Peptides against a protein of PDB entry 3T6J. Designs and how they scored, part 283

Target 1, 375 residues: chain A of PDB entry 3T6J
Amino acid sequence: PIVESYIGFIESYRDPFGSRGEFEGFVAVVNKAMSAKFERLVASAEQLLKELPWPPTFEKDKFLTPDFTSLDVLTFAGSGIPAGINIPNYDDLRQTEGFKNVSLGNVLAVAYATQREKLTFLEEDDKDLYILWKGPSFDVQVGLHELLGHGSGKLFVQDEKGAFNFDQETVINPETGEQIQSWYRSGETWDSKFSTIASSYEECRAESVGLYLCLHPQVLEIFGFEGADAEDVIYVNWLNMVRAGLLALEFYTPEAFNWRQAHMQARFVILRVLLEAGEGLVTITPTTGSDGRPDARVRLDRSKIRSVGKPALERFLRRLQVLKSTGDVAGGRALYEGYATVTDAPPECFLTLRDTVLLRKESRKLIVQPNTRLE
Target 2, 372 residues: chain A of PDB entry 3T6J as posed
Amino acid sequence: PIVESYIGFIESYRDPFGSRGEFEGFVAVVNKAMSAKFERLVASAEQLLKELPWPPTFEKDKFLTPDFTSLDVLTFAGSGIPAGINIPNYDDLRQTEGFKNVSLGNVLAVAYREKLTFLEEDDKDLYILWKGPSFDVQVGLHALLGHGSGKLFVQDEKGAFNFDQETVINPETGEQIQSWYRSGETWDSKFSTIASSYEECRAESVGLYLCLHPQVLEIFGFEGADAEDVIYVNWLNMVRAGLLALEFYTPEAFNWRQAHMQARFVILRVLLEAGEGLVTITPTTGSDGRPDARVRLDRSKIRSVGKPALERFLRRLQVLKSTGDVAGGRALYEGYATVTDAPPECFLTLRDTVLLRKESRKLIVQPNTRLE

## One batch from the design tools (peptide; made by RFdiffusion4, then SolubleMPNN)

Design b2_p26_3_s4 (from b2_p26_3, 9 letters changed)
Fold by OpenDDE base, seed 3:
Structure b2_p26_3_s4 (fold): chain B 375 residues (1-375), chain A 26 residues (1-26)
Amino acid sequence: as target 1 above (375 residues)
Amino acid sequence: VLTGELSVEGEEVGDIDYQVPPVNYL
């Protein structure tokens, strides 16, 4: 419909165990122009799913064509306004019944207004490019994150009758080379199994899908980017992610060894993966600001995104999916918490960097004053 | 054409994806 709404217990990000939804609701209107881009993405989704770095046996058995709509939110009641939505938030239902994707376009538009002089942690040479392409790159990221991130992957399940939704004899775990040794039993869900890491882990998977697939020429074409513009969108998308991984340190509480925000934890994990890749792909350099106080710069080597970044992210993303599909909580937790651990170990000294992030933090802003106009 | 916009209270500065409870992908 032209006017869309939902209401209920939807998102579990505020539940430490990832199970209890926060009550939220919105009223929004369809943005037809932006929705058309997402419709083109949906039309390519089945093919793009094949580009993901796991075997078809780890993907949904049947592609269910989802809806994808760009919405301009008029009212959102909740603890935060998302940029994108993929519902339902149950992997089983997504797998069997399908899903709906939403981009809150006017939320994204607000994110574009950044003053150059206040843009932290970027090299001066990147600031203008970042300002120019942050919005468009974020549209790409949201579309991929929702549709092909949250909308991808299979859970291996044994039902209440003992039947498997996969062939135990023929399906091979690509990481081990062995048959599948674990799965979800009747009544087990993603959230119930992975609990405290479930939300952040899934966000990390979805964000990683976005970064990985934004390298695909067809994706950029769908969004209307070609040539140098396409490369700039890719660069800024990756740059935004590594910057976000640094900014994420605000949401870590050292005293409690915990994260307060699932998406920011996910972004930090991705930063760690890309730092681990080495070869000068990502560099975080402590500096001194013009005020004489600590600062930092994030550098992403554009020339190494495909050669170094993509392979590192591919391996990581495959591991995330395999562990998710097999319900391997021990392996998944070991992997994810390993990258989510914040220490002051060199060379990065993340706890020290956190102090810098907090020092450079700007005042919190609220999204307010939704409006509509006829043009 | 119906267009929708949101505004940020205060100066439109910094990364809203960071400053606001991160505009999270659901």
Scores: peptide ipSAE 0.020, ipTM 0.513, DockQ to the pose 0.368
Fold by OpenDDE base, seed 5:
Structure b2_p26_3_s4 (fold): chain B 375 residues (1-375), chain A 26 residues (1-26)
Amino acid sequence: as target 1 above (375 residues)
Amino acid sequence: VLTGELSVEGEEVGDIDYQVPPVNYL
């Protein structure tokens, strides 16, 4: 078997400032069959990067072909086991030195095992489809999230010698129509500038890339989906995201006005963006469960994903990238915290929905680590 | 890093509902 290990102070999600890594370590075995899908995605990565909704001037100058492997975890030490990883976590190094991606395949497989009877907040008609395609859609999402999410975008930098990595005279900010007026100075990093929002903001960007690019036929083809199956995978991926945005409310603390989980905050932000798009794309309807207690249903209009959802996500994702590239912390914070704000304002009444989410909360999942044997 | 749908703040842990099928890694 091919064994990989990962160890160090790497992930900063537990740092309120998004900078200090916690100790994490795992040992995993390469799943060769699953890795082949991600290898095909890597082979298309340079082309797919061009499909991202920002000017080439806001994308990396050079594509550095990464490694992408599906790993089955044998042992994991850390606060939480991820489904996918992109390393290093330093955007400057990703741009200059390259990166590695992994999908933790058996973690994903465990996440797919949702019992129909326990599946909350979906319409009955969507449950069977969701169960069928959650796994495949998540493989797509993880691949895009890690490779083309975290692996994309340029930071505008002025080096120690005063040289810029962009042409100040010709590069135009697509949001303002003006020349670039802000950038990262020597010693400034993504995490140092964006601080408390950096992790969640980046996760939101990466998740948004996944949703946006999963609409591309080539992506679905890479994963082996065509025709109606491809459309179902797309639908379930988007449905999973909007559902996750509702579930995310569990991780909001109203009393402290803070989020306790960066990915969940990111998913809530995406939900807010898609709700703002309107036109019946996403609807969250409070209901009453069979037990007589509060419940809710999330509806996603499949027919409006491309016509309403994609343009909304495109605009949002472009703004995220532009603000990231330019180091515009004030603009980035205003945008992100605006969508991350949880109130009880109608029509959504998110604080009330949070109570429903908490009431319908599933038991905490534990991942039991596997053993290996010879047969 | 992408995480699955996991509850970080759960009081109760349910039964093991799912086991990943064995994979041949040779």
Scores: peptide ipSAE 0.206, ipTM 0.632, DockQ to the pose 0.059; fails the geometry check
Fold by OpenDDE base, seed 1:
Parts: C-alpha cells; structure tokens; sequence
Structure b2_p26_3_s4 (fold): chain B 375 residues (1-375), chain A 26 residues (1-26)
C-alpha cells in the first residue's frame, strides 16, 4: 500500500482572519482505483481551465500539472476532516511551483450514509436519486473543486521592483471594460487582503467552479458517467449544493452576524446566487412536517440548470475571479457579503428557515477510525 | 479544502450508521 501523511499548520478556516493555520495531521492510504479518475481529470485540466468564464489573462500563465490522489484516511488529527485538500495554501506557490490535490474518499463515503427517512429538505421524488448519486456527484465536485477551483486563476501582482506579472496596457477587466486598476502589491496575499472573507470566498469560488464545470460532458465522461446517468449526476450535484445552502444556516450566528463555517457560508452564497437567478430554478418552500412542526423543501428545476443556473453562476464566478485577481477587496467584500447576508426578508425568510433547519438538525456523524487488515 | 456534510460543530451524536466498505490497498 501507498501511505501518505501530512502534519503542520495548514488550514486557516478556524482563524476569523483566515490567516493562521490550524495544526493538523493525517495518515492515509492511496485508493488506486479512485485515484485513476482524478488522474484522468488532471490530464484534461489544461483544457478544462480554458472553459472557466474568465479571459486567459486572468488564468495562470503556465499550466503546472498537479498531483491528484484519492486517499482513505486512517487517522486525522484536527478540528474536522475535510473531503478534499489542495496544498499549499499560498496562491503564489500554486502559480509558480504547483500544487497537490487529494480527495479523502472514505470521508466522502461516510458523509453520504444518510438514511432516506432522515434525509431532510428534499422532495420525496428527489430522495432516491439523491441517495444514489450523492457519492458519485461529490467525487466529481471534489475533483473539480480542488483541481480547477483552488487550482485556477491568477493574482495580478506588482513585485518589489515594480514589475507586473501582467501587461497593464493590454489586459482588460471583463467586468468594467477598462484596464486593470488594482493588484496585489509586494507582500500582499489573498488572505492578508481579503482577511475575514478570504477563506469562505475562495471556497465559494471553488464550489462554483465545480458546479459550472460539472456541466461539461468531458468531465462527466472522465468520471464514467454518460447519458441519463450523467444528467442525474449533474442534477444531484446541483441539488446537493442548493440543499447545502439551506443546511448552512445552522452555521450562521444571528446574534454575532457571522458564519462559523467557511464552506457552509460559501454554499449559502451559491444558494443565494441561484435563487436570484429566478425563473423557478430553485424554490424553497416552507412546509409542515409529519410531526406537525415546521419543515422545508428545496426544489431544483433540472430543466433550468443549463438555461438559468449556468449563466447566473457564470456571471457570478467571473466576478469572483476578477475581484480576486485584481485584489479589489472593496468590490469583493461588497459582492460576497451581500450574498452572505442572512435576513428574514421575504420571500425566503432565511432567519425563519434557520429555525426550521435547527429544528430538523440531524445528529452529528462521527468518523470512527477505520481498521486495516491483511487478508 | 472541501468539507462534506459532516458537522464539526454538532453536539448531538447518533449511533454509527455507516461503515466504509473494505478497499484493497495492495
């Protein structure tokens, strides 16, 4: 078996300022079969990067082939176990030196073990599809999230000598139609500039990349999905995201106007983007449960994913990237915090929905350390 | 990093509902 491990101050999600790493460590074993899917994704990465909704000038100048491996975790020391990892967590290093991606496959498998009768906020007609395809769809999402989410985009930088890593005269901001007016100065980083929103914003970008690119037939083919199965994987991936956006409300603290989990905040933002797209793409309906207490249902119109959802997500994702690339903290914060705001405003009444989410909260799943044996 | 639906902040812990199927790592 191939054993991988890491240890150190790596992830900054527990830092309110997104800068200080939490001490983590894991030991994992390579899942060769699942890794082969990610290898195929890596082989297509350079092409798929071109499908992202920003000009090449906002993408890395040189493609660096990353490693991507599926790992089954044996032990993990930290506050939480991720489903995927992209390291290092420094954009400059990612752009110049490369990066490694991992999927913690057994973490994904455990996450999907929700019993049908306990599955909240879905219509009955969606539950069976969701149960069937949640795992496969999340493999796709994790792969795209790590490799093409975290692994994509360029930061515009002026170095200590005053040199730019972009042509100031020719590079145009696709949102404004103007030349680039802001960038990262020497010593400025993503985390240092975007601070309190940096982690969640980046996760939102990566999740959005996943949703956007999972619509590409080549991606589905890489993961072995064709025809109706491919469409079901897409549907469930998007459905999972909008459901996650509702579930995310658990991690909002109204009294402090803050989010306690960066990924959940990101998922809520995506939900808001897709709700804003309108046209019946996403519908959240308050209901009464069989117990007579508040409940809710999320509906995603499958037929509108490409026609309504994709364009909305495209525009949003482009804005995220442009603001990130240009170091436009004011614009980025305004955009992101706008979508991350939780109010009780109609029609959604998110604070009321939060009460419903809390009422319907499932028991926390614990990942128990697996055993290995020789047979 | 991508996290699943596993809540780090959840207080209520239920029974073990799922075991990962065995994988051959050789």
Amino acid sequence: as target 1 above (375 residues)
Amino acid sequence: VLTGELSVEGEEVGDIDYQVPPVNYL
Scores: peptide ipSAE 0.218, ipTM 0.651, DockQ to the pose 0.064
Fold by OpenDDE base, seed 2:
Structure b2_p26_3_s4 (fold): chain B 375 residues (1-375), chain A 26 residues (1-26)
Amino acid sequence: as target 1 above (375 residues)
Amino acid sequence: VLTGELSVEGEEVGDIDYQVPPVNYL
């Protein structure tokens, strides 16, 4: 077997300022069969990057082929076990040196296992599809999230010598139609500039890339899905995201006006974007459960994913990238915190929905130390 | 064949909620 490990101060999700890494480590075994799927994704990455909704000038100047490996974790030390990893977390190094992607395949498998009778907030007609395709859709989403989410985009930088890594005269901001007016100066990083929103914002960008690119037939083909299966995987991936955005409310603390989970905040933001798109794309309906207590249903209109959802997500994702590239903290914060705001305003009444989410909260799962054996 | 198994337990119940099927790592 092939054993991989990493250890160190890696992820900054527990730092309110997004800068200080938590000490983490894992030991894992390579899943060769799953790794082969991600290798195919890597082989297509350069082409798929061109499908992202920003100009090439906002993408990396040179594609650096990363590694992508599916690992089954044997042990993980940290505050939480991720499903996927993109390292290093330094955007400058990602641009100049490259990166490595990891999917923790067995973590994905266990984290998303849900009994049908415990599956909350979905219509009955969606539950069977959701159960069937959740796993496969997560493989797609994680692959895209890590490789083409975290692995994409350019930061505009002026170095210590005053040189720019972009042509100031020719590069146009697609949102403003103007020349680039802001950038990262020497010593400024993504995390240092965006601080309290950096982690969640980046996760939101990466998740949005996943949703956006999973609509591309080539992506589904890489994972072995065609025809009706591909459409079901797409539907379930989007459905999972909007459901996750509702579930995310568990991790909001109204009294402190803060989020306790960067990924969950990101998923809520995406939900808000898709709700704002309107046209019946996403509907959250408060209901009464069979127990007589509050419940809710999330509905996603499959027929509107491409016509309504994709354009909304495209515009949002472009804005995320442009603001990131230009180091526009004020614009980025205004955009992101606007969507991350949780109020009880109609029609959604998110604070009321939060009470429902908390009422329907599933028991926390504990990942048990796995065993290996020779057979 | 070297196989690995991963299980998840619910904190409240203490029962195995899900077990990942064995994988051949050779």
Scores: peptide ipSAE 0.187, ipTM 0.681, DockQ to the pose 0.159

Design b2_p26_4_s1 (from b2_p26_4, 11 letters changed)
Fold by OpenDDE base, seed 3:
Structure b2_p26_4_s1 (fold): chain B 375 residues (1-375), chain A 26 residues (1-26)
Amino acid sequence: as target 1 above (375 residues)
Amino acid sequence: KIRGPSPTGIVEDPDVGLYDVVFEPP
């Protein structure tokens, strides 16, 4: 329909245990032009799923063609407006009935309003490129995140009758080389097992899928980017992610050793993964601002995205999926919390950087213009 | 073409954006 809406207990980000949904709702109109791009992405989804770094046995058994629509939101009632949505949030329903993806296009457009002089933590040489391609790169990221991120992966399940949804004798864990040792039992869900890390972990997986698959020429072509433009979109997408990882420190509470925002925690984890890759891929340099106060710069070496970044992200993303599929909470928690830990250890000194992030923090923007126009 | 500017609401991170959550069956 041209006008879309939903209402109910949808997102569980505000539940520390990731189980209870916040009551929210929206009314939106379809952006046909952008929706057409996402439809092309949907048409390629089955093939693109095969490009993900896990065996087919860890992917959904049957591909269900989802719906994907770009929406211009007229009104959104909730604690925050997302850039994208994948619903329903229940994987059982996603697997049996399908799912719908939406990109909230006009929410993304708000991100375009950042003034160059206020753009923090980027090298001067990157600012113009970032401003130019932030929007388009984010469209790519949202599409991949929702459709192929949240829309990918299989949970190994033993049902109430004792039947498995996988062949125990033939399916091999690619990380261990062994048969599958753990799975979800009847009544166990992703959220119930992974609990406090479930939401952020899944967001991290979805974001990682976006970064990983945006390197595919087919993806960029779907969105209308080729040649130098495609490379710039890739660069800015990755740059935006590593910058976001730094910005994420705002949402960490040192005194409580906890994160207040699941997506930002996820982005910090990705930053840590890419920093760990080394070889000059990502560099965070403390600096002194023009005001004489602490500042910082994030540098991403474009030439190392494919050679250093992609392999690191591939390994990490595979581990995320394998641990998710097998319901290995201990392993998953160890992996994820390891990267999500914020200390002041050198060389990064993240707690010190957090002070810099807070110092350079901009006021939150409110979206308050609910109108439409004919073009 | 129907175009819409920003809706009423709060953008948690105008520079990064937010995405949806996933629940899994047993």
Scores: peptide ipSAE 0.022, ipTM 0.567, DockQ to the pose 0.046; fails the geometry check
Fold by OpenDDE base, seed 4:
Structure b2_p26_4_s1 (fold): chain B 375 residues (1-375), chain A 26 residues (1-26)
Amino acid sequence: as target 1 above (375 residues)
Amino acid sequence: KIRGPSPTGIVEDPDVGLYDVVFEPP
């Protein structure tokens, strides 16, 4: 088997300012079969990047072919085990030197293992489909999230010599219609500028890229899905995201008005975006469970994903990227924190829903050390 | 072949969680 490992100060999620990395390390074995799918995704990455909803001027100047492998993790030392990794975490290095991607396949497999009777907040009609396609949809989402999410976009930079990495005279901000008015100066990074929202904001962008691009037939084909299967994978991927947005409320602390998990905050933001789109795309309905206690159901109208969901996500994702590229912290914070705000305002009554989410919360799973075997 | 982690899932730091995964209770 091919063994991969890494060690070092990698992820900054535990730093409130998103700057200091936590010491992390893993040893893993390459999953060749799944890696082949990601290799095909890499082969299409340059073209798929053009499908993202921002001008080429906001994308990397040159495509740098990254590595992407699926890994079965044998041991992971850290506070949290990721499903996917894109490194380095420095955007400037990503755009100039390249990056590597990994999917921790067996971690995803654990996430897929949901018992039907414990699957909360879904309609009964969706549960079997969800169980069937959650895994495959996660593979798609993680692949897109890492490669084309974290691996996309350009930071506008003025270097120490005063030179810009963009044409200041010709590049237009698609949101304002004006020339670029802000950028990163020497020594400024994504994390340093956006600080407290940087991690969650970036995860939100990456998740949004996943949802947006999973609609592309080429993406589904790469992962081996066509026809009805492809549509089901898309549906479940989007359904999973909106459900995750509801589940995310567990990680909000009302008393402190803060979020405790960057990815879940990101997913809540996406839920808010899709709810805002309206037109019956997403519906969260408070219900009463069989136990007589509060419950809820999330519904996603499959037929409106492309017509309603995609445009909403497109606009939002473009705004995320433009604000990121230009280093517009004020605008970025206003946008992101706006969607990340949790109130009890109708019709959603999110604080009330949070109580429901907490009520229906199940115990976290425990990973047992993986083994290898000869077959 | 690699036998992945048990279907019981993962223990994560509550402040970090699972990176780039959809958190879902068992």
Scores: peptide ipSAE 0.032, ipTM 0.540, DockQ to the pose 0.050; fails the geometry check
Fold by OpenDDE base, seed 2:
Structure b2_p26_4_s1 (fold): chain B 375 residues (1-375), chain A 26 residues (1-26)
Amino acid sequence: as target 1 above (375 residues)
Amino acid sequence: KIRGPSPTGIVEDPDVGLYDVVFEPP
């Protein structure tokens, strides 16, 4: 078997300022069969990047073909095991040197294991479909998240010599219609500038890229879905995201007004964006469970994903990217923290919903003694 | 064909599409 590993101070999710990496490492075996799917995605990446909702001037100047490998983890050291990885975490290096993508297949497999009777917050009519397509849709989402999410976008930089990596005279901010007025100076990085929101913001951008691009038939074709199956995968992917946004409330600490998990915060933000879109796209309804205790249902109108959801996500995603590219921390923070705010204001009453989420929380599962099997 | 193992750790909520499986002490 082909063995891959990485080790070091890599991820900064545990740093409130998003800069200091925690020590992390894994040893894994390459899953050749699954890797082949991601290779197809890589082959289309350059073209798919053009489908993202920002001008080419806000995208990488040159596409650098990355590696994408599916791995089965044998051992992992860290505070959490990711389902996907995009490295390095330095945007400048991603732009100039390239990057590598990894999907941790067996981690995903565990995440896919859902018992129908334990599946919370979904309509009964959606449960079977959700169970059927959660795995495949998650594969799509992870692939897009890593490759075209983390792997996309340009940072505007002025180097130490005063040279810009963009044409100040011709590049226009699509949000303002004005010339670019801010950028990263020498020594400034994404994490250093955006600090407390950097990790979650970037995850939100990557997740949004996944949702946005999964609507493209070419993406679904790459993963082997067409026709009704493709539409179901799309629906379940979006449904999973909005559900995740609700579940994310578990990771919010009201007393401290903070989030404890960057990805979950990101998913909540996306939920808020899609709720704001209105028009019945997403509905969260408090209910009473069969046990007589509070419950909730998330509904996603499939017919409105493209007509309502996509435009809303497009606008939001563009704003995320533009603010990131220009190093506009004030604007970025205002945007992101605005959507990340959790209150009990109607109609959503998120703090009340949080109580429901906590009430319905399942027990933790301990996974131990990984072993390989020859078949 | 090599079948991969399950990862070692604690899954907080396997029903959540987590890109990071959060581990907490048991």
Scores: peptide ipSAE 0.021, ipTM 0.572, DockQ to the pose 0.077; fails the geometry check
Fold by OpenDDE base, seed 5:
Structure b2_p26_4_s1 (fold): chain B 375 residues (1-375), chain A 26 residues (1-26)
Amino acid sequence: as target 1 above (375 residues)
Amino acid sequence: KIRGPSPTGIVEDPDVGLYDVVFEPP
């Protein structure tokens, strides 16, 4: 078997400033069969990058074909195990040197073991679809998240010699209609500038890319979905995201006004964006469970994903990218923290919903008992 | 093929925590 590993200070999620990596390592075996799907995605990546909702001037000048491999983890050392990885975690290096993507396939398999009776916050009519398509939709989302999420976008930079990597005279900020007024100076990085919001902001961007691009027929075709199946995969992917946004409330600490998990914060932000879109796209309804205690239901109108959801996400995602590209920390923070704010204001009453989420939460799952099987 | 579960990691919710590295306050 082909063995891959990595070891070092990789992920910065435990750093309040989003800069210092936690020591992490794994040993894994390449899953060739699953890797083939991601290879097809890589083959289409350059084309799909053009579908992202920002001008080409805000995208990388040159596409560098990455490696994308599905891995079955044999051993993992760290505080948590991801489903996907995009490395290096330095945007400047991603732009100039390229990147590598991996999917931890057997981690995803664990997530696929959903029990219908324990599935919270979904309508009964959605549960069967959710269970059926959760796995496939996750494959799509992870692939897009890593490859085209983390792997997309340009940072405007002035190098140590004073040269710009963009034409100051011709490049226009699509949000302001003006020339570019801010950029990264020599020595400045994404993490150094955006600091406390950098990780969550980037995860939000990557997740948004996944949702946005999963609507593209070519993406679904790459993963082997057509017709009604493709639509169901899309629906479940979006449904999972809005549900995740609700579940995310567990990781908000009201008394400290902070988030304890970057990905969950990102998912909550996306939920807020889609709620703001209105028009019945997303509805969260407080209910009473069979036990007489608070519950909730999330509804996503699949017929409005393209008409309402996509435009809302497009605008938001473009703003995220523009602010990131220009190094506009003030604007980026204002935007992101605005959507990340949790209050008990109606109609959503998120703090009240948080209580419901906490009430309904399941025990934390620890991935243990590693076994190796020959098949 | 070699298959096996991951030996290390915490998932708060397998349905949504696919990318998550969850840290609890000490």
Scores: peptide ipSAE 0.019, ipTM 0.541, DockQ to the pose 0.072; fails the geometry check

